# Ledger of designs, part 157: peptides against a protein of PDB entry 3B8E

Target 1, 230 residues: chain A of PDB entry 3B8E
Amino acid sequence: PFLIFIIANIPLPLGTVTILCIDLGTDMVPAISLAYEQAESDIMKRQPRNPKTDKLVNEQLISMAYGQIGMIQALGGFFTYFVILAENGFLPIHLLGLRVNWDDRWINDVEDSYGQQWTYEQRKIVEFTCHTPFFVTIVVVQWADLVICKTRRNSVFQQGMKNKILIFGLFEETALAAFLSYCPGMGVALRMYPLKPTWWFCAFPYSLLIFVYDEVRKLIIRRRPGGWVE

## One batch from the design tools (peptide; made by RFdiffusion4, then SolubleMPNN)

Design b1_p23_2_s3 (from b1_p23_2, 20 letters changed)
Fold by OpenDDE base, seed 1:
Structure b1_p23_2_s3 (fold): chain B 230 residues (1-230), chain A 23 residues (1-23)
Amino acid sequence: as target 1 above (230 residues)
Amino acid sequence: LKKEVEETLKKVLELLKKFLEEL
């Protein structure tokens, strides 16, 4: 998220405090759940032919997978961010380069894509209105990502939901998301305004798309072992 | 393992609470 904020010079989609809440709260239990996930039967049954090279390959594959998950989460969050800002009159193209004027307290006439002028206070309310949905979107996408990460080649339907720690992690991150979204004082403390229940569903099509994409990817890997899709 | 995860979660929640109290 922060890299795109710097590169695109867009209004801040997710605050530093909310990032810390993700890193400390929503990412920790999922990471633990993945560490204790029963490796897919095909990975565990292969005795390391060479412990040094096979460990390095496995570490690289794990690192790439976690990097991809983080990118998918960020894309989901940015999708929600752009939808909210578009509903408030700021089209994605108009947001490019807008940060300098957006963050300037002395500019109270920043125009949206429709020529409406926005005060600094109004802009900051809209910005902070994006923080909670962005966070919740990450959690909803994380549900799919955790389920996807359970298996590398097998379908989720074949492996099932046997990891109790993963299931607990899904409930915990959802409970944390609900707490941060609806607890009084979060708007002042975390700049996370209360979320309308409808915004929880904004990430669902994206989460489903990623789930379907990964199931198709896994199907291709099973049919064509050693392809570039691995 | 479940108890260890729950204890870790409690510690994280306490750290978050302290962070919120310092803000």
Scores: peptide ipSAE 0.000, ipTM 0.222, DockQ to the pose 0.019
Fold by OpenDDE base, seed 3:
Structure b1_p23_2_s3 (fold): chain B 230 residues (1-230), chain A 23 residues (1-23)
Amino acid sequence: as target 1 above (230 residues)
Amino acid sequence: LKKEVEETLKKVLELLKKFLEEL
C-alpha cells in the first residue's frame, strides 16, 4: 500500500498506523499458528534427497507464493480504495499525481473528475473513509491466505482444520477488524472512520479467488510431482 | 521450531516497543 502511494503519488490508501496494526496485530498470531502447524502427512514420508538444493528451492517457492498472495491482497485493497474514491467523484486516472495537492492544507479547491471543488477537510474525510475498508479487505483476504498456507500439497478439505491456534488467529483478526471499524474514537486516533457492514462483502470475491487459485495450484502439484510449481 | 517461534516473538516485541516509543 505505502509503496504504491509513493510511486503513483495517489492519496494515501492506508495509514501507517493501520499498516502497523496489520503487521503486528493481524499477522502475528497467524504466523505463530503456521509455525505450530503439524507437518503435512506427505512431507514426513520423504527423506530429504539433497538438503542444500531442496532447502533453497523450498525457500524460493515459499517466497514466490507469499509474494503472489501479497500482490493479490494488495490488489483487493486497492480495488476497494478506487471504488470508494470513484463513488465520491475521483476516478482512478484523476488520482495519479494528485497527492501533492491533496495533502496541501492551503489548497481548498482541488477539483474532482467532475469539476466539483473539495476542501482539505472534505478530502481528508474521503481519504479516511478509504482506510477502514482497505484494512477490512486485507483481513478478509487473509482468512483465505491462512487457510491455504496450512498445507503445501494437500487440499484444505483433505488436511482439515486441526490447528486450534490457526482458528484463534482467524478470530483475533476478525475481532481486531471489528474493533477498529466500529469502536468510537478510531476516526480521531487511527484515522479510520466507521465501516458500513456492506463493505465486508466487497473482499469476499478476492478471498474466494485466492482460495481457488491455491486449490488449483495444489491440484497441479499433486498431478505433477516434482514440477517447477512446487 | 520452539526456538524459531521464540525468536520471532522477540522480534515482534521489539517492533512493538519501538512503536510505543514513537507514540
Scores: peptide ipSAE 0.000, ipTM 0.225, DockQ to the pose 0.022
Fold by OpenDDE base, seed 2:
Structure b1_p23_2_s3 (fold): chain B 230 residues (1-230), chain A 23 residues (1-23)
Amino acid sequence: as target 1 above (230 residues)
Amino acid sequence: LKKEVEETLKKVLELLKKFLEEL
């Protein structure tokens, strides 16, 4: 998120504190749940291979899984960010390079894609309005990611929802998202304004697409073992 | 791996606590 903010010079989609809450808070329990489930699945499926090579392969798989999840989460968050800004008159193309003027408190006539002028205060309200739904979108995407990462090659429907740690992680993330979204003072502390309940559903189509994509990917892997999709 | 994850978790929790104390 922060790298795209710098490279594209767009308005800040997510505050630094909120990014830290995601990276250190929300990603941690999922990461543990996935590490446990991968370790369990690998122990059950691997014939006794050389422990050194198996550890290296697992570390690489975990690293790739986390890297992919992080990219998917970022894409989901940015999708919600661009939707909110578009609803407020700022189309994605118009946001490119806008940061310099957006963050300048002395410029009170920043135009949107429709020629409407926005004061600094109005722009900051819209920016901070994006932070909460960006975070919630990441959590909702994490629900899908946790479910899909439960199985490397099998469908979620084949392995079932037996991991209690994963279920606990889903509830913890949801509770944290609700706390950060609705607790008084979060707007000041984290620059996260209260979220309308309807915005929780903004990520659902994206999460569904990820779920469908991963199930199709897994189906292809099952039908064509050793393909480029692995 | 469990021990490494638990140690990493403890470190992250300590960092979070420090961060919350600074907030």
Scores: peptide ipSAE 0.000, ipTM 0.231, DockQ to the pose 0.022
Fold by OpenDDE base, seed 4:
Formats: C-alpha cells, structure tokens, sequence
Structure b1_p23_2_s3 (fold): chain B 230 residues (1-230), chain A 23 residues (1-23)
C-alpha cells in the first residue's frame, strides 16, 4: 500500500500505525495458528523424491502463491480506497499526483473531479475515512487467505476447519478490526474513523476471488502432479 | 441485512464497472 502511495503520488490510503497493526496485530495470531495446523494428510506421506530440488521448488511456489494472494489483498484494499474517494467526488484518475496539494495545509481549495473545493480539514476527514475500511478490507481478505493456507493440495472442503487455533485467530483478527474501527478515540489516536457496517462487505468479492483462485490452483495441482503450479 | 449486503455488492460491482470503463 505505501509503495503505491509513493509511486502514484495519491493521498495516503493507509496510515503507518494501521499498517503496523496489520503486520503485528492481525497477522501474528493467524500465523501462529497456521504453525499449529495439522499437517495435510498428503504432505506427511510424500517423502521428497529429491529433497534439494523439491524443497526449492516448493519454496518458490509457496512464495509465488503468497505473493499473488498478497497482490489480490492489496488490490482489495485499494479498491475500497478508490470507491470511498470516488463517492466523495475524487475519481481515481484525479487522485494521481494529488498528494502534494492534498497534504498541504495552506491549500484549502483542492478541487475534486467535479470542481468542488475541499479544505484541508475536509480532505483529511475523507483520507482518514479511507484508513478504517482499507484496514477492514485487508482483514476480511485475510480470512480467505488463512482458510486457504490451511491446505496446499486439498480443497478446504476436503480438509475441513478442524484447527481451533485458526478459528480463534479469525475471531481475534475480526475483534481487533472491530475495536480499531469503533472504539472511541481511534480517529485521533490511529486516524481511523468509525466505519459504516456496509463497508465490511466491500471486501467480500476479493475474499471470494482469493478463495476461488486458491481452489483453482489446488485443482490444477491435483490434476497435474509435477506441474509448474505445484 | 441480506438486502443491505446485496445492495452494497451491487453498488460495488457498479463502481467496479465504472472504473473499468474509465480505464
């Protein structure tokens, strides 16, 4: 998210503190939960045919899969950001290069895509209104990510949700998102203004996309054992 | 809640469509 902010020179979609809350708060318990996941029935039974090559290929493919999921996750967050700004009169194209004027306290006449002038305070309210739903979008997408990461080869439908720690991680992450979104003072402390409940659903298409992507990936792996997708 | 979800999803899809049309 921060890289796109720099490259596209758009208003800040997600605060640094919020990023830290994602990395340290929302990901930690889920990551621990995955470490305690019961080994997939197939992973434990297949001795690596070649421990060096199969491990390296496996690491590359895991890295690629996580990289792709991470890109979809980021796209989900940015989609939510652009939707909110568009609803407030700032079309995505207009946001390109706008950061310099957006962050200038002395410019109180920044125009939106429709010629409406926005004061610095008004702009910052809109910016901070984006932080919370961006964060929540990430959390909702992470639900799908956590569920799919439980299995490498088998469908989630085949493996089931047996790990209580994973389930706990999903609830903890959701509770943290709710706390950061609705606790009084978060707007001042974290620049996370209260989220309308409707925005939680903005991420669902991306969660579904990740789920479908992973199920398709796993299906390909099952049908083409030894393929480049493994 | 189901109606609100459906309406929100429709709005999101419409916005996505508009975004894709503007690209």
Amino acid sequence: as target 1 above (230 residues)
Amino acid sequence: LKKEVEETLKKVLELLKKFLEEL
Scores: peptide ipSAE 0.008, ipTM 0.299, DockQ to the pose 0.045

Design b1_p23_2_s4 (from b1_p23_2, 20 letters changed)
Fold by OpenDDE base, seed 3:
Structure b1_p23_2_s4 (fold): chain B 230 residues (1-230), chain A 23 residues (1-23)
Amino acid sequence: as target 1 above (230 residues)
Amino acid sequence: LKKLVEETLQRVLEELERFLKEL
């Protein structure tokens, strides 16, 4: 999110404090939970064929898989951001390069895509209206990511939800998202305005897409053991 | 903290009730 804010010079889609809440709040307990996941029934039955080559291939595939998932997460958040700004009169093309004028408190006549002038305060209200649903979109997508990361080869339906710490992590990140979205004073303290409940559902297609993508990937790995997709 | 949690829970419930009434 912050990299695209710098590169595209768009209004800030996700606040720095909100990023810290993702990295330290929502991701920490889920990441720890994966360390306590039970080994897949098949991992312990295979001797390493070649410790040097198999490790390097596996690290590259894990890096690519996490890079792809992270890209889908970012796309989900940016979709929500662009929808909210478009509903407020700012089309995606108009946002490119707008940051400099957007963040200038002395410019009170920034035009939207329809020629309506926006004061600095009005612009910051719509920006902060984007922060909360972007954050919640990431959390809802992380549900799917955490669930798919439980297994390397087995379907989630085969492995099941045996890890109680992972289940706790899903509740913790959801509770934190609800707290940051609805706690009094979060608009002033964290620049996160209250979220309409409807925006929680905007992330569900992306969570489903990640889940389906990973189940298809795992199905291919199961059908072609030792393929480059492993 | 307890008061903030209670107020947050009340707001979550109110927003859920509002959402359910709008469905």
Scores: peptide ipSAE 0.063, ipTM 0.684, DockQ to the pose 0.018
Fold by OpenDDE base, seed 4:
Structure b1_p23_2_s4 (fold): chain B 230 residues (1-230), chain A 23 residues (1-23)
Amino acid sequence: as target 1 above (230 residues)
Amino acid sequence: LKKLVEETLQRVLEELERFLKEL
C-alpha cells in the first residue's frame, strides 16, 4: 500500500496507525494459532527431511504465500479504496499525482473528476473514510489467508477446521475490526471513521479468489508432487 | 470498558438494522 502511495502520489489509502493495528493486532493471534494447527495428515508420515532442502522449500513457500497472497490482499484493499473515492467523485485516474494538493491544508479548491471543489476538511473526511474499509478489507482477506495457510498440500475440505485456536483467532480478528470500525472516538484517535456494513462485502470476492487460487495450487501439488509449484 | 463495548455493540446493531432496512 505505502509503495503505491509514493509511486502514484495518490491520497493515503491506509493510515500508519491502521497498518500497526494489522501487524500487531490482527496478524499476531492468527500467527500464533497456526503454530498450534494440527499437523497435516501426510506431514507426520514423512521421514525427517534434509535440513538444507527444507529451508529452501520453506523460503519458497514463504515467498509464494507472502508474495502472491499479499499482492491479492493489497489489490483488495486498493479496490475498496478506489470504490470509495469514486463514489465521492474522485475517479482513479484523477487521483494520480493528487497527493501534494490533497495534503496541502491551504488549498481548499481541489477539484474532483466532475469539477466539484473540495476543502481540506472535506477531503480529509473522505481520506479517513477510506482507512477503515481498507483495514476491514485486509482483515476479511486475511480470513481466507489464515484458513489456507493451515495446510501445505491438503484441501481445507480434507483437513477440516479442527483447530479451536484458529477459530478463536478468526473471531478475535473480526471483533478487533468491529471495535476499530464502530467504537466511539476512533475517528479522532485512529483517523478511522465508522464503516457502513456494505464495505465488509467488498473484500469477499478477493477472499474467494485467494481461497480458489490456493485450492487450485494445492490440487496441482497433489497431482504433481515435486513440481516447481511446491 | 463495559460502557464502551456496549456503545460499540449498539452502533453495530444500529448499522446492521439500517443495512437490513436498505435491502
Scores: peptide ipSAE 0.062, ipTM 0.665, DockQ to the pose 0.018
Fold by OpenDDE base, seed 5:
Structure b1_p23_2_s4 (fold): chain B 230 residues (1-230), chain A 23 residues (1-23)
Amino acid sequence: as target 1 above (230 residues)
Amino acid sequence: LKKLVEETLQRVLEELERFLKEL
């Protein structure tokens, strides 16, 4: 997210406070839940493998998978961001290079893609209106990430949702997202304006994409053990 | 905190009701 903000010079899609809420709030219990599942799965996978070579390969694969999932998650957030700005009159092409004028408090006549002029205050309202849906998009995509991370090799349908800690993490993450989105004063305190419920659904295609991607990946790993996907 | 949670829950419900009316 931050790299695209710098490179494309677009209005800030996600606030620093929102990032901290993700990293410290929404991800903490899910990460703990995954750590417990990994410990259980690693106990069951303790066949006498060569501990040096098999561990390094598994760490690289996990890192690559999480990197790819993180990229899809970022794409989902940016999609939501661009849709909201487009609904407010700012087409994606018009946002390129706009940040300099967007962030200038003394420029009150920034034109949208339709020639409407926006004051600094109006622009900041729209920017902060994007932060909450971007955050919620991340949370909704994290649902899929948590569900897929439950299994390294088996389908989620084979292992089932038996981990109560993971289920609790999903509810906590969702409750925190709703709290940050709709709590009175969050617009002032965190610059997170309330979002329409429709924005929760914008992430669902990306959540489904992650789920399908990981199930396909796991299917390939099961069918071709020792392939380039491992 | 309880009041804040109740107000948040009320807003969530109001937004959901609004969404359901817009459908």
Scores: peptide ipSAE 0.074, ipTM 0.698, DockQ to the pose 0.018
Fold by OpenDDE base, seed 1:
Structure b1_p23_2_s4 (fold): chain B 230 residues (1-230), chain A 23 residues (1-23)
Amino acid sequence: as target 1 above (230 residues)
Amino acid sequence: LKKLVEETLQRVLEELERFLKEL
């Protein structure tokens, strides 16, 4: 997210506080869930024929899968950001290079794609209105990631404890997202303005995309054991 | 904290009610 903000010179899609809320609030529970899942995976794996090479291959494959999921999460957030800005009169093409004028407090006549002039305060309200949906989009996409993690291990007996941790993680992330989105004063404290419920649904296509991607990946692994997709 | 949670829940409910009325 931050790299695209620098490269495209667009208005800030995610605030520093929002990033911290992702890293400390939403990513921690999934990371713990994954650590428990990996530990349980390693207990059930028969000793690899070569512990060094087989561990490295699995770590690389896991890292690539999570890296790809993280890119899809970022794309989902950016999609939501562009939709919100477009609904407020800023088309994606017009946002390119706009940051300099957008962040300038002395420029109060920044034109949107329709020739409407925006004051600095109005622009910052729209910017901060994008931070919350971007965060919520990441949370909704993380639901798909968590569900995917659940479906990797079809052992009905191990699903019980993992399901509780997973469900708890989903509720915690959703509760945190709702708190940050709707708690009084969050706009002032965190620069996260209240979110219309409609924006929660903007992430659903990306959650579905991640789900389909992982199911296709699993199908490829099942059809070609030992392939690059493992 | 309880008041903040209650106010947050009320706002969530109000926004949900608005959303349901806009549908």
Scores: peptide ipSAE 0.069, ipTM 0.677, DockQ to the pose 0.019

Design b1_p23_3_s1 (from b1_p23_3, 18 letters changed)
Fold by OpenDDE base, seed 1:
Structure b1_p23_3_s1 (fold): chain B 230 residues (1-230), chain A 23 residues (1-23)
Amino acid sequence: as target 1 above (230 residues)
Amino acid sequence: GLRELAEENIKKFLDLLLKLILE
């Protein structure tokens, strides 16, 4: 998220407090879960016959898994971000380069895509309104990501949900999301405004899409081992 | 240009992070 903020110079989609909550709260248990998840490949279960080659393969697999998880989470969050801003009159194309004027306290006439002028305070309210839904979207996407990342090649339906740590992680991150979204004082303390219930479902179509996509990908990998899709 | 904007954004992010940690 921050990289896009730097490159595209858009309004900040995710606050620093929210980032810390993700890193310390939502990512910790899932990371532990993944560490205890049984490796699908024989390479990780068997002692490396060739430590150099097997370490490299394992490092590549881990890097790809974590990289993909992070990308999917970011995409889900940005989807919600753009939807919220679009509903408030800021189309995605208009957000490009807007950060300079957006964050300027002295500019109180920033125009949206429809010519409506926004004060600094109004803009900040909209910005902070994005933080909580962004966080919740990440949590919802993580539900799918944690499940799909259990296996590289096998279907979720084949492996099932046997990891108790994973299940605990799903409840923990959901509870944290509820706490941060609805606990009194979080708007002031964390700049996370209360979330409308509808925003919990904003990520569901996306989560379903990536789930289906991943299942199809895995199916292709099983049918064509060694393909470019792997 | 873009580099200056990136540096400014990084600085803003770091400042916000520091403020958060120090509060």
Scores: peptide ipSAE 0.000, ipTM 0.259, DockQ to the pose 0.028
Fold by OpenDDE base, seed 5:
Structure b1_p23_3_s1 (fold): chain B 230 residues (1-230), chain A 23 residues (1-23)
Amino acid sequence: as target 1 above (230 residues)
Amino acid sequence: GLRELAEENIKKFLDLLLKLILE
């Protein structure tokens, strides 16, 4: 998100506090849950023929999968960001290069795509309004991510969700998202303004996309062992 | 269009999630 912010010179889509909440709040328990997840039966049964090479390959595959999922998460967040700004009169094309004027407190007449002028305060409100939905989008997408990441080859339907720690993690991150989104004072304290409930739903297509992506990936791995998709 | 699609996908996802959690 930060890289796109710099490259495209768009208004900041995700605040620092929000990032910290993701990294420290939402990811810790799920990560622990995955670490203690019962190893996939097929992985445990496969003794590495060459421990050094097989370990390296596995680490690369894991990194690739997480990287791909992370990209989908980011896309979901940016989609939400652009939708919110578009609803407020700023079309995506208009946002390109707008950051300089957007962040200038002395410019109080920044025009949107429809010629409406926005004060600095108004712009910051809409910017901060984007932070919460972006965060929530990440959380919702992480629901699918956490579920699929427990396995490498087996379908989620085959492995199931028996890890209570994972379920707790999902609950914890959701509760945190709700707290940050709706607790009074969060707008002032964290620059996370209240979110309309409808925005929780904006992320669901991306969660589904991640799920489908992973199931397809796993299906390919099962049918074509040793492929680059593994 | 997009909203309806989103709602449908949400329902499907939630249903799937619930199924997975309750199994």
Scores: peptide ipSAE 0.000, ipTM 0.231, DockQ to the pose 0.024
Fold by OpenDDE base, seed 4:
Structure b1_p23_3_s1 (fold): chain B 230 residues (1-230), chain A 23 residues (1-23)
Amino acid sequence: as target 1 above (230 residues)
Amino acid sequence: GLRELAEENIKKFLDLLLKLILE
């Protein structure tokens, strides 16, 4: 997300504090839960024929899969960002290169896509209005990510949700998202303004996309063991 | 339309999540 902010010079879609909350808050418990799930599953796995080569290949494939999921996650966040800004008069194309003027407190006549002038304060309100939904979008997408990461080869429908720690992680990150979204003072302290409940659903298509992606990936793996998509 | 499709997908996703949580 931050890379796109730099490259496209768009208004900041996600604040530094929110990024830290994702990395340190929302990802920690899920990561632990996944580690426990993997440890449990690895005990049941057949020993690799060649532990060294098979482990390396598997790590690369896992990294690629998580990288792809991360890209979908980022796209989900940016989608929410662009939707909110578009609803406030800033079309995506108009945001390109706008950062310099957007962040300049001395410019109080930044025009949106429809010629409406925005003061610095108004712009910052809109920007901070995007932070919370972006964060929540990431959390919602992570729901799907956590569910699909339970197993590498089997469908989620085949293994079910047996890891209580994983379930706890889902609730923890959701509770954190709710806290950051609705607790008084978050707009001032974290630059996260209160979120309309409807925006929680904006990420669901992307969560579904991740789920479908992973199920297709797993299906391919099952049909072609040792393939490049494993 | 697209909204209806989105809502349907959301419902399907929620139902799936609920099923997974309850399993």
Scores: peptide ipSAE 0.000, ipTM 0.224, DockQ to the pose 0.024
Fold by OpenDDE base, seed 2:
Parts: structure tokens; C-alpha cells; sequence
Structure b1_p23_3_s1 (fold): chain B 230 residues (1-230), chain A 23 residues (1-23)
């Protein structure tokens, strides 16, 4: 998110402190839960314990927990960000290069995609309105991602929800999302304004799409072991 | 395969992001 902010010069979709809350608070328990789920259900049972295999397993676990989930979360967050800004009159293409004027307090006539002028205060309100839904979207996408990433080869329906740590992680991240979304002072502390309950559902179609995609991927892996999808 | 390569590249990208955020 921050690299895209710098390279594309778009309005900041998520504050630095909020990103730290995601990386250290939201991702930690889910990553641990995935490590336990993979060790129990897929890797430890199917592969012989040798140092070479253990290294491969560890690299795969780290990639799934930090790499793949992180990218899917970022995509989900950006989806919600662009939806909110589009609803407020800023189309994605119009946001490119807009940061310089967006962050300038002395420019009070920044035009949206439809010619409406926005004051600095109005722009900052809509920017900070994006932060909370961005974070919540990451959490909702993470629900799906945790469920689908508990195994690389088996369907979610075959593996089941036996990992109590995973279930706890889902509740913990949801509670954190609720706290950051509705606790007084979060608008000042984290630049996260209170979230309308309806925005929790914005990520659900995206989460479903990822779920379907991953199930199809797993189906291909089961049919063609050692294929390009591995 | 392509997924492993993609995951490695994603990890490198995320590491770069973390460095930029923490600096």
C-alpha cells in the first residue's frame, strides 16, 4: 500500500500506524494458527521428516502466511478503497498523480472525475473514511484466506474447522477490527473514522471470489500433482 | 512452479514494503 502510494502518487489508503496494527496485531495470530493447521493436517502427515523437507515446508508456510495472505489482503483493501473513492466521485484513473494537490492545504478546489470541487477538509474526511473500511476489508478477506490456506491440496470441506487456534484467531481479529472501527478516539489516533456496519459486507463478494479461485486451484493440484500451479 | 516463484517475489515485495514502513 505504501509503495503504491509513493509510486502512483494516490491519496494515502491506509495510515502507517494502521499498517503496523495489521502486520503486528492482525497477522500474527492468524500466521501462528496457519502454522499449526498446516503442521497437523497437511505437511506433517504427508511428508517424511528430513532436514531438506522441513526447510521446504517452512518456506511454504512462511510464503502462505506472510506473502500470499498479505498480497490478497492488499488487493482486497485497495478494492474497497477504490470503491469508496469512486462513490465519492474519484475514479481510479483520476487518483493517479493527485496526491500533490490532495495533500496541499492551500488548494481547496481539487476536482473529482465529475468536476465537483473538494476542499482540503472534505478531501481529508473522505481519505480517513477509507482507512477503516480498508482495515475491515483486510480482516474479512483474512477470514476467507485463513480458511482456504489451512491446506494446499484439500478442500475446505474435506479438512474441516478443527483447529481451535484458527477459530480463536478469527474472533481475535474480528474483535480488533470492531475496536479500531468503533472505539472513540481512533479517528485522531489512527486516522480511522467510525465505520457503518454495511461496509463490513463490502469485502464479502471479493472473499467469495478468492475462496472459489482457491478451491479451483486446489482441485487442479489434486488432479495434476506437480503442475505449474505449485 | 510459477506459484512458488510468485510467492517468492511477493515475499520480497512485502519485505521491501516493511522496510519502507519501518524507516
Amino acid sequence: as target 1 above (230 residues)
Amino acid sequence: GLRELAEENIKKFLDLLLKLILE
Scores: peptide ipSAE 0.013, ipTM 0.290, DockQ to the pose 0.103; fails the geometry check

